# Ledger of designs, part 184: peptides against a protein of PDB entry 7BDX

Target 1, 212 residues: chain A of PDB entry 7BDX
Amino acid sequence: EMGAAACTLLWGVSSSEEVVKAILGGDKALKFFSITGQTMESFVKSLDGDVQELDSDESQFVFALAGIVTNVAAIACGREFLVNSSRVLLDTILQLLGDLKPGQCTKLKVLMLMSLYNVSINLKGLKYISESPGFIPLLWWLLSDPDAEVCLHVLRLVQSVVLEPEVFSKSASEFRSSLPLQRILAMSKSRNPRLQTAAQELLEDLRTLEHN

## One batch from the design tools (peptide; made by RFdiffusion4, then SolubleMPNN)

Design b2_p20_2_s3 (from b2_p20_2, 7 letters changed)
Fold by OpenDDE base, seed 2:
Structure b2_p20_2_s3 (fold): chain B 212 residues (1-212), chain C 212 residues (1-212), chain A 20 residues (1-20)
Amino acid sequence: as target 1 above (212 residues)
Amino acid sequence: as target 1 above (212 residues)
Amino acid sequence: SLMDELFAKTEENTRRAAEE
C-alpha cells in the first residue's frame, strides 16, 4: 500500500518539468529507472498465472511507474536521459508490449505506448526504438488490440515513424510489405473520433509518401 | 527495493515548495499521510524483535517518509495541512519518539524531531504538540539520549516552547518542576559546538523568564 | 478517479510534448 501511494504521488508531481529535472539531477535516477524496468517486467510475468486484480496495489504501483516514465519522456532532458542512460528500460517496455496479449492490461499498454511516443519526439529516441528488433511486427501486434485507445497510441507512434524520412527509409520495405492497411482503413471509420482522426491522418501521410 | 527508491525520490523532490503544494493539492495527500503514520509505527514496532539492519530497504523507506513529513512541515501550507488535517500523524510521531529507546534509531529520531520543530513554527502547531499528553516528560526522555544530534533537536523544540509565552504559561509549572537543568548545563559545555550553543541559548532564555 | 486524473495529466503532457 505505502509504496503504491508514494509512487502515485511521485507520478503526480512528475508532471512538472522542474520535478523531472530534480529527479534526473540526483544520483538515484539510474538505479530508479533500472529497478522500474525490473518491477514492470516482474508484474507482467506474474499475470500469466495469478489473476491479479486490476485494482491491486501492485497494479497501481506499476501504472504509476509507467506514468512516471511517460512524464519524464515528455520533457526534453527526460528524453535525453532515457535515450542515453536508460535504454534497457526502453527495451523492457518494448518487450512487455509484445508479451501482453490483446485486451490484456490496456491501461498499462497505453501508458507504455505514450512513453515510447514521447521518446520518439527525439530523433535519437525514434531511431533507437524503430531499429529495435521486431519493432514493426510489434506495432502490428499492438494494432490488433480490441481497445481503441491502444490502437490510437499505436497509430500515433506509427505516424512518428512515417513522418521522419531518415527513419522511415530504413524500414520502408518491411513497413510497406506488412502494413495492415485494411485495419487502418477500418479505424478511419471508427466511432471513436480520436481514433478516426489519427487513422485518417496516417492514411494521408502514407499517401503523400507513395506519391514521392 | 522499488518502494524505497520511489519514496526516496519523493523525499528529494519534496524539498521544493512547488512540489509540496502539488502533493497537498491532490486528493491523495490525506491517505498518504495516514498510511505514512501506520508504516512508521509498524517499523518501530518491528524493532523490538528483529534486528532490522539500519541499511535495509525498509529503514530507507521509513527515513524517506520522515524526511517527506519534515519537508512538508518546512513550508507554511504544509504546516497548515499537518496541523489541520494530519494530527494523527503528529500524534504518531510523538508516540514513536516515546517508544524508541535512547540510542535507538537516532537518525529517525532526528528527522521526527525536525518535523515537530517545523510544525512548531506555526503557533497552532506548537499549541497542539505542547498540549499533547506526556509532551514534557517526552522531551526529557529524549534529552536523555546519548546522541548529540538528538539532544540538539530536543533543545530546539524546547526553545520553541519557552519562547512562546502563551504556550509556556500553560505548562510553566510542570516545565520548571521537571527541568533537567544539570543535563542542559552539561550540554552547554559540550564539545559539539551546535549543541553547546543551543544549550547556552536555552539557558539564557530560561533566565530571562525567571527575571520576569 | 485519481488514476484517471493522473492519466489525463500524463496524456496532456504527451500532447504538449508533441506540440513542442
Scores: peptide ipSAE 0.354, ipTM 0.841, DockQ to the pose 0.378
Fold by OpenDDE base, seed 3:
Structure b2_p20_2_s3 (fold): chain B 212 residues (1-212), chain C 212 residues (1-212), chain A 20 residues (1-20)
Amino acid sequence: as target 1 above (212 residues)
Amino acid sequence: as target 1 above (212 residues)
Amino acid sequence: SLMDELFAKTEENTRRAAEE
């Protein structure tokens, strides 16, 4: 209980840039983010049999960890730190997103996707993520999720790739050959306005790239 | 391990006033500090038999909790919060300081004493602490500690009482009758310069009060 | 819930980060 409460408070205060700077300015940041990845991985591995009590202290703890990573990645210095010094954590997030089944741990999946999106604001981060083995198949796997918020954040991450010519050019052939166009088109007709907009924008961006 | 790391980070960032405000601005502050007291109490109760592994995750976690409380109490709004809304935690700290034997959990004892000292900067806090049952005997019990830092922080807390006429007048008879004068005089001759100074200052303050 | 509030704040931070 206390661990979850402490981590939840740390998540809440990490919304501040000054707090992110304070986290990163200490000698404990590296260790913290190293253990974060391990803890998240351990949690996801434990799910293979147990009914996820969504309100468990363990779940709350892992959500808070993912939230902290996301909030750190929302800040320029935090993105730089993750890309330079915590690549193992990024690799873990990518792995866990692949290991989680459609509909499994939706909120955690959204937080992890948001963290990757925030990292993608940095060109170095975007390059690192997009050059990860199996990244394109992972995006399509994630886009099969029934949850609209998961799909929204996948589309945002896809858009980050598509909008960066240097990154997109490297994966363009694989991207085009595997693009779940019918799925994205279906999302552009979604009743969820955020998902609808994101899908429409991505379709427009993709059409623009076909003409260039 | 991860709980201790998260709590340690929260301790580190709580040195900032803005972080303290962020902690207190949420609806979770009350719950967090409630559980904090319970966790600290549970830890101290577990010590009655086990060799305190000073470097255990549990010890580190509890030290971080005490550190957070201390840092919160270092800020005006944090003192107000503790005095108004977390009196149970203050009662717990006073209790734990009484339960710990001389030489036991020195670092924790110092942090708890620092938190009480910080609370004592607020007159309402000083009144609350000093009016606690057995407070004067507790001070003398704590002053029997062989550790110079423990004794230093006890002397600082005693000084906070002595320097406030409204508070001191209420306990003056008990204070004078039980004052470990020889112990304080011995501390004024300490090789520890901080302890030496604090003991000398307190002796001067006490002499001034005898003439008034 | 707290989790929902923290989630919403995190989402807002992510939105702001995208606008930068």
Scores: peptide ipSAE 0.356, ipTM 0.841, DockQ to the pose 0.381
Fold by OpenDDE base, seed 5:
Structure b2_p20_2_s3 (fold): chain B 212 residues (1-212), chain C 212 residues (1-212), chain A 20 residues (1-20)
Amino acid sequence: as target 1 above (212 residues)
Amino acid sequence: as target 1 above (212 residues)
Amino acid sequence: SLMDELFAKTEENTRRAAEE
């Protein structure tokens, strides 16, 4: 209980840039993010056996951890820190997104996807995550999720790759050969307006890349 | 481990007034400080049986909790919050300071004393803590500690009482009758310059009150 | 819920980061 409460407060205050700078300026930041990855990993591994009550203190704790990482990644110095000093955490987030089943821990998945998207705002971050083994298959696995918010944030991450020529060129062949075009087309007709727009924009971006 | 790390980071960032305002502006602040008191109490109660490794994650966690309370109390709005909405936590801190043996958990004792001192900066806070049952005996019990830092912070808290005529007048008879004068005189000759100065100043303040 | 509020703030931070 107390750990979850403290972590939730830390998540709330981490929405401030000054708080992110304060978190990163301390000698404990590296340790915190190392343990964060391990804690998130342990939680996801525990889900395979027990229907963990989604409203448990543990779930709230991990949700808050993912929120902190996302808020840190929303700030330029936070992105730099994660890419330079917490690559293992980024690798863990990528792994956990692969290990979670469709419909499983949707809110956690969304926060983790937001964190990766925020990291992708930095070209170095985008390069790092996109060069991770299995990144393209992971995107398509995640895009198979029935949840519209998960799919939306996957499409945003895909768009970050597509909009960067240097990154896209490295994966373009694999991307084109494995692209779930029918799924994206279906999303472009979604009743969810955010998902619909994101899918339409991505389809337009992809068409532009085919003509060039 | 993760809880202690999160709490330590929250402690670090709580040195900022804006972070204290953010902590208190949420609907979880009351719950957090309620659980904080309970957690600190549980920790202190566990010490009677087991030589808890002072370097344990649990000790670090409780140390960070005490640090957060101290940092909150260092800010005007934080003092107001504690005195108006977290009196049970203040009562818990007073209780725990009484329950800890001389030389036991010195650093925790120092932080708790600092928190009470910070609360005492507010007249309402000073009134509240000084009107607590057994407050004067507690001060003398704490002043028997062999640790110079504990004694220093006790003397500072005593000075806060002595410097407020309205508060001092209520306890003046008990204070004068139970004052460990020989102990304070010994501290005024301490090799610790901070303790020496604090004891000398308090002795001067007390002499001034005898002549008025 | 608080979690939903914190989520919404995090989403807003992500949106702002994308505009930077």
Scores: peptide ipSAE 0.357, ipTM 0.841, DockQ to the pose 0.380
Fold by OpenDDE base, seed 1:
Formats: sequence, structure tokens, C-alpha cells
Structure b2_p20_2_s3 (fold): chain B 212 residues (1-212), chain C 212 residues (1-212), chain A 20 residues (1-20)
Amino acid sequence: as target 1 above (212 residues)
Amino acid sequence: as target 1 above (212 residues)
Amino acid sequence: SLMDELFAKTEENTRRAAEE
């Protein structure tokens, strides 16, 4: 209980750039983010196959941890820190997104995807995550999720890759050969306006790339 | 481990007034400070009689909690919050200071004393803690501690009471009748310059009050 | 809920980060 409460407060205040700088300026940041990855991994490994996010102190705690990572990644110095000093955490997030089943831990999955998106704003971060083994298959696996919010944040991450020619060129062959076009087309017709827009924009970006 | 790391980071950032405002502006502040008191109490109750502060995740966690309370109490709005909305936590701190043996959990005791001192800057806070049953005996109990830092922070708290005529007048009879004058005189000769100064200043304040 | 509020703030931070 206390851990979840403390972590939730830390998540709340981490929306401030000054707080992110304060977290990173301390000598405990490396340890904190290392343990964060381990804790998230332990939680995901403890989940039985089809269990929804439990309303538990543990789930709230891990949710808050993912929130902190996301808020840190929303700040330029935070992205730099994660990409330079906490690569194991990024590897863990990528791994956990693969380990989670469709519909499993939706909120956690959304925050992890948001964190990767925020990291992708940094060109070095985008290069790092997109060069991860199995990254393209992972995106399509995640896009099979029944949750519209998960799919939205997958599409945003895909768009970050597609919009960066230097990165996209490396994966273009695999990307084009495995692209779940029918799934993205279906999403462009979604009743969820955010998902609809994201899918439509991505389709436009992809069409532009086919003509180049 | 993760709880201690998160709580330590929260403690670090709580030195900012803006962070204290952010903590208090949320809807979880009451719950957090309630659980804080319970957690501190549980820790102190788990201690065997003569055990020093263990270098454990649990002790680090509780130490960080006490640090957060202290930092919150250092800010005007934080003092107001504690005195108005978290009186149970203040009662817990007073109780735990009585429950801890001389030399037991010195660092925790110092932070708890600092938190009470910070609360005492608020006249309402000073009234509240000084009107606690057994407050004067508690001060003298704590002044029997062999640790110079504990004694220093006790003397500072005593000075806060002595310097406020409206508060001191209520306890003046008990205070004068039980004052460990010889102990304070011994502290005024301490090799610890901070303790020496605090004891000397308190002795001067007390002499001034005897002539009034 | 608090979690929803914190999530929304985090999403807003992510949106702002994309505009930077």
C-alpha cells in the first residue's frame, strides 16, 4: 500500500520538467530506473495468462512506475538519460510488450507504448528501439490487440518510425512485406476518433512513401 | 527495494516548494500521510529493544517517509495541511518519539524531531503539539538521548515552546518544575558546536523568562 | 479516479513532447 501511494505521488509530480531534472540530477536515478525495469518484469511474469489488470497495490505500483518512465521520456533530458544510461529499461519495455497477451494489462501497455513513443522523439532513441531485434514483428503483434487505445499508441509509434527516413530506410523492406494493411484500413474506419485519425494519417504517410 | 528507491526520490524532490504544493494539491495526499504514519508505527513496533537502525530497505523507506514529512512541514502550506488534515500523523510522531529507546533509530528520531520543529513554526501547530498529553515529559525523555544530534533537535523544539509566550504560559509551571537544568548546562559545554550553541541560547531564554 | 487523472496528465505531457 505505502509503496503504491509513494510511487503514485512520484508519478504525479514527475509531470514537471523541474522534477524530472531533480530525479535525474541525483545519484540514485540509475538505481531507480534499473529496479523499475526489474519490478515491471517481475510483475508481468507473475501474471497468469488471461488475467486482467488487477485492482491491486502491486498493479497500481507498476502502473505508476510506467507513468514515471513515460513522464521522464516526455522531457528532452529524460529521453537523453534513458537512451544513454537506461537502455536495459528500454529493452525490458520492448520485451514486456511482447510478453503481454492481447487485452492483457491494457493500461500498462499504453503507458509503455507512450514511453517508447516519447523516447522515439530523440533520433538516437528511435534508432535504438527500431534496431531492436523483432521490433517490426512486435509492432504488428501489438496492433492485433483488441483495445483501441493500445492500437492508437502502436500507430503513433509506427508513425514515428515511418516519418524518419534515415530509420525507415533500414527497415523498409521488412516493414512493407509484413505491414498489416487490412488491419490499419479497418482502424481508419474506427468509431474511436483518435484511432481513426492516427490510422488515416499513417495510411497517407505510407502512400507517400510508396511514391518515393 | 523499489519502494525505498521511489520513496527516496520522492523525498529528494519534496525539498521543492512546488513539489510540496503538487503533493498536497492531489486527492491522495490524505491517504499518503495516513499510510505514512501507519508505516512508521509498524516499523518502530517491529524493532527489537536495542537494535540499531538496520541498513535495510525497510529502514531506508521509513527514513525517506520521515524526510518527506519534514520537507512538507518546512513549507507554510505543508504545515497548514499537517496541522489541519494530518493530526493523526503528528500524534504518531509524538508517540513514536516516546516509544523509541535512547540511542535507538537516531536518524529517524532526528527527522521526526525536525518535522515537529517545522510544525511548531505554525502557531496552531505549536499549540497542537505542546498541548499533547505528556509533551513536557517526552521532551526530557528525548533529552536523555546519548546522541548529540537528537539532543540538538530536542533543544530546538524546546526553544520553539519557550519563545512563544502564549504557549509557554500554559506549561510554565510543569516546565520549570521538571526542567533538566543540569543536563542542559552540560550540553552548553559540549564539544558539538551546534549543540553547545542551542543549549546556551535556551539557557539565556530561560533566564530571561525567570525575570519576567 | 486519480489513476485516470495521472494518466491524462501523462498523455498530455506526451502530446506536448511531440509538439517540441
Scores: peptide ipSAE 0.354, ipTM 0.841, DockQ to the pose 0.378

Design b2_p20_2_s4 (from b2_p20_2, 7 letters changed)
Fold by OpenDDE base, seed 5:
Structure b2_p20_2_s4 (fold): chain B 212 residues (1-212), chain C 212 residues (1-212), chain A 20 residues (1-20)
Amino acid sequence: as target 1 above (212 residues)
Amino acid sequence: as target 1 above (212 residues)
Amino acid sequence: SLMDELFRKTEENAERAAEE
């Protein structure tokens, strides 16, 4: 209970750039983000395959951790920190996104995907994430999720890769050969307007790349 | 482990007034400070009478909680919050200071005494603390501590009471009848310069009050 | 819920970060 309350407060205040700088300026930041990855991994491993995220203190605690990572990654110095000093955490997030089944831990997936997207705003972060083993198959695995918010944040991450020529060129062959085009087309017809727009924009970007 | 790390980071960032305002502006502040008191009480109850504060995750967690309370009390809006909305926490801190033996939990005592001193900067806070049952006996119990930092922070709290006529007048008879004058005189001869100065200043304040 | 509010604020921060 108390840990979840403290972590939730830390999540809330981490929306401030000055708070992110204060977190990162201390000697405890490295330890905190190391333990964060381990805690998230332990939580995901404790989930029975069909158990929905219970509205538990543990779930709230892990959501707050993922929220803190996302808020840190929203700031330039936070992205620099994660890509330089907390790569194991990024690797853990990618692993956990692969371990979670479609429809499982929807809120956690969205937060983790938001954190990866925020890291991808930095070219070094985008390179690091996109060069991770199994990254492209992971994107398609995540796009099979029934949740519109999960799919939206996957499409945003895919778009970040597609819009960076130096990154996209390295993976373009695998990307084109495995692209779930029919799934993305189905999303462009979604009743969810955010998902519809993101899918339509990605399809336009992909068409532009095929003509070049 | 993770709870202690999160709480330690929250302690560090709570040194900012803006962070204190952010903590207090949320709907979770009341719950957080309610659970804080319970957690500190549970920790103190788990201590065997002679067990020194182990450098444990639990100790670090409770120190961070006490540090957060102290930092919140250092800010005017934080004092208002504690005195209006978290009186049970103040009662708990006073209780725990009474439950701890001389030489036991020195670091925790110092943090708790600092929090009470910070609350006492507000006249409403000073009134609330000083009107607590057994407050004067508690001060003398705490002054029997062998630790110079504990004694220093007790003397500072005593000075806050003595320097406020409206508060001191209500308890002046009990204060004068029970004052451990020989102990304070011994502290004025301490090799610790901070303790020496605090004891000397308090003795000067007390002499001034006897002549009035 | 508070979790929903914190989630929304996190999303808003991420959107701002993408515009910078």
Scores: peptide ipSAE 0.272, ipTM 0.820, DockQ to the pose 0.379
Fold by OpenDDE base, seed 2:
Structure b2_p20_2_s4 (fold): chain B 212 residues (1-212), chain C 212 residues (1-212), chain A 20 residues (1-20)
Amino acid sequence: as target 1 above (212 residues)
Amino acid sequence: as target 1 above (212 residues)
Amino acid sequence: SLMDELFRKTEENAERAAEE
């Protein structure tokens, strides 16, 4: 209980750039983010056995951890830290997104996807995550999720790849050959306006790349 | 491990006034400080049985909690919050200071005494803690500690009482009748310069009150 | 819920970061 409460407060205050700088300026940041990955992994591995209630202290703790990572990645120095000093955490997030089944832990998926998207704002971060083994198959796996918010954040991450020529060129063949175009087209007709817009924009970006 | 790490980071960032405001501005502050007291109490109660290593994650967690309370009390709005909304936590700190034996958990005692001293900067806080049952006997119990830092922080808290006429007048009879003058005189001759100075200042303040 | 509020604030912060 107390750990989850403390971590939730840390999540809340990490929305401040100054707090992110304070977190990263300390010698404890490396250890914290190392343990963060392990804790998130342990939680996801526990889901296949005991039905962990989504409202448990453990779930709250893991959500707060994912939220902290996202807020750290929202700041330039935080992105630099994650990409330079916490690559194992990024690898863990990618792994966990692959390990979770469609419809499983939707809110956690969204937070993890948001963290990866924020990392993708840094070209070095985008290169790192997009060059990770199985990244493109992972995007399509995640895009099969029934949840509109998961799909939205996947589309945003896909857009980050598509809009960066240096990154897209490396994977363009695999991307084009495996693109779930019918799924994206279906999303462009979604009743969810955010998902609809994101799918439409991505389709426009993809069309622009085909004509060049 | 992860909880202690998160709480330690929260302790570090709580040195900022803006972070204290952010902690207190959320609906979680009440719950957090309620659980804080319970967690600290649980830790102190566990010491009579299992030899908890001072370097344990649990000890670190409790130290971080006491540090957070101290940092919150360092800010005007934090003092107001503690005195208005977390009185049970202040009661718990007073209780735990009484439950701990001389020489036991010195660092925790120092942090707790620092928190009470910071609360005493607010006249309402000073009134609250000084009117707590057994407060004066508690000060003398704590002043019997072999640790110079514990004694220093006790003397500072005693000075806060002595320097406030409205508070001192309520307890002046009990204070004068139970004052461990020989102990304070011994501290005024301490090799620890901070303790020596604090004891000398307190003796001067007490002499000034006797001549009026 | 408070978790939903923190989530929303995290989304807003992420959106702002994407616009910068």
Scores: peptide ipSAE 0.273, ipTM 0.820, DockQ to the pose 0.364
Fold by OpenDDE base, seed 1:
Structure b2_p20_2_s4 (fold): chain B 212 residues (1-212), chain C 212 residues (1-212), chain A 20 residues (1-20)
Amino acid sequence: as target 1 above (212 residues)
Amino acid sequence: as target 1 above (212 residues)
Amino acid sequence: SLMDELFRKTEENAERAAEE
């Protein structure tokens, strides 16, 4: 209980740039983010057995950890820190997104995807995550999720890859050969306006790339 | 491990006034400070049995909690919050200071005493803590501690009481009858310059009150 | 819920970061 409460407060205050700078300016930041990855991994591995109640202290704790990572990645110095000093955490997030089943831990998936998107704002971060083994298959796996919010954040991440020529050129062949076009077309007809817009924009971007 | 790391980061960032305001602006502040008191109490009660290593994750966690309370009490709105909404925590801190043996958990005692001193800057806070049952005996019990840093912070708290006429007048008879004058005189000869100064100033303040 | 509020604030913060 107390750990979850403390972590939730830390998440809340991490919305401030000055707080993120204060977290990163301390000598304990590296250890914190290392243990964060381990804790998230331990939680996801435990889900295969027990129906852990979504509202458990453990679930809230891990949700808050993912929130902190996302808020850190929202700041330029935070992105630099993650890409330079916490690559293992990024690898863990990518792994966990693959390990989670469709519809499993939806809110956690959304936060993890948001963190990856925020990291992708940094060209070095985008290069790192897009060069991760199985990244393209992972994106399509995640697009199979029934949750519209998960799919939205996947589409945003896909768009970040497509809009960066240096990154897209390296994966263009694999990307085109495996593109779930029918799924994206279905999303462009979604009743969710955010998902609809994101899917339409991505389809326009992809059409532009086919003609170039 | 993760809980202690998160709490330590929260303690570090709580040195900022803006962070304290952010903590208090959330609807979870009340719950957090309630659980803080319970956690600190549980820790102190566990010490009677096991030689908990001073460097244990549990010790660090409780130390960080006391640090957060101290930093919150350093801010005007934080003092107001503690005195109005977290009186049980103040009562718990007073109780725990009584339950701890001389030389036991010195660093924790110091942080708890600092938090009470910070609360005493608010007249309402000073009134509340000074009117607590056994407050005067508690001060003298704490002055029996062999640690100079503990004694320093006790003397500062005593000075806060003595310098406030409205508060001192209510306890003046008990205070004068139980005053460990010889102990304070011994502290005025300490090699610790901060302790020496605090003891000298308090002795001067007390002499002034005897003549008025 | 607080978790929903924190989530929303995190989303708003992430959206702002994408505009910079």
Scores: peptide ipSAE 0.272, ipTM 0.820, DockQ to the pose 0.363
Fold by OpenDDE base, seed 3:
Structure b2_p20_2_s4 (fold): chain B 212 residues (1-212), chain C 212 residues (1-212), chain A 20 residues (1-20)
Amino acid sequence: as target 1 above (212 residues)
Amino acid sequence: as target 1 above (212 residues)
Amino acid sequence: SLMDELFRKTEENAERAAEE
């Protein structure tokens, strides 16, 4: 209980840039984010057996950790820190997104996707994420999720790749060959307005790239 | 491990007034500080048997909690919150200071004493603490500690009482009858300059009160 | 819930970060 409460408070205050700077200004940041990855990994591995109640202290704790990572990645210095000093955490997030089944831990997936998107604002971060082994298959795996919010954040991450020519050119062949076009087209007709818009914009961006 | 790391980061960032305001601005603050007291109490109760390694994750966690309380109490709105909404936590701190033996958990005692001192900056806080049952005996019990830092912070808390006529007048009879004068005189001759100064100042303040 | 509020704030913060 207390660990989850403390981590939840840390998540709440991490919405401030000054708090992110304070977190990163200490020698404890490296250790914290290293243990964060391990803790998240341990939690996801525990899901294969025991139905951990989604409202468990452990779930809340991991949710808060993912929230902290997302809020850190929302700040320029936080993105720089993650890309330069916490690559193992980024690798862990990518791994966990692959290990989670469609419909499993939706809220956690959304936070992890948001963190990756925030990291992708930095070109160095986008390069690192997009060059990860199996990144493109992972995007399509995640886009098979029945949850509209998961799909929305996947589409946003896909858009970050598509909008960066230096990144997209490296993966363009694989991207085009495996693109779940029918799925994205279906999302462009979604009743969810955010998902609909994101899918439409991505389709427009993709069409523009085919003509160039 | 992760709980202690998260709480340690929260402690570190709580040195900022903005972070304290952010902690207190949420509906979670009440729950957090309630659980804080319970967690600290549980830890101190565990010390009677198992030699918990002072460097244990649990010790670090409780140390961080006491640090957070101290940092919250360092801010005006934090003092107001503790005095108005977290009196149970203050009662717990007073209890734990009584339950800890001389020489036991020195660093934790120092943080708890610092938190009480910070609360005592507010007259309402000083009144609340000083009106607690057994407060004066507790001060003398704590002043028997062999640690100079513990004794220093006890003397500071005693000084807060002595410097407030409205508070001191209520307890003056008990205070005078039980005053460990020889112990304070010995501290005024300490090789520790901070302890020496605090004891000398307190002796001067006490002498001034005898003439009035 | 508190988690939902923090989630929303995190989403808002992430959206702001994307606009910068």
Scores: peptide ipSAE 0.278, ipTM 0.822, DockQ to the pose 0.381; fails the geometry check

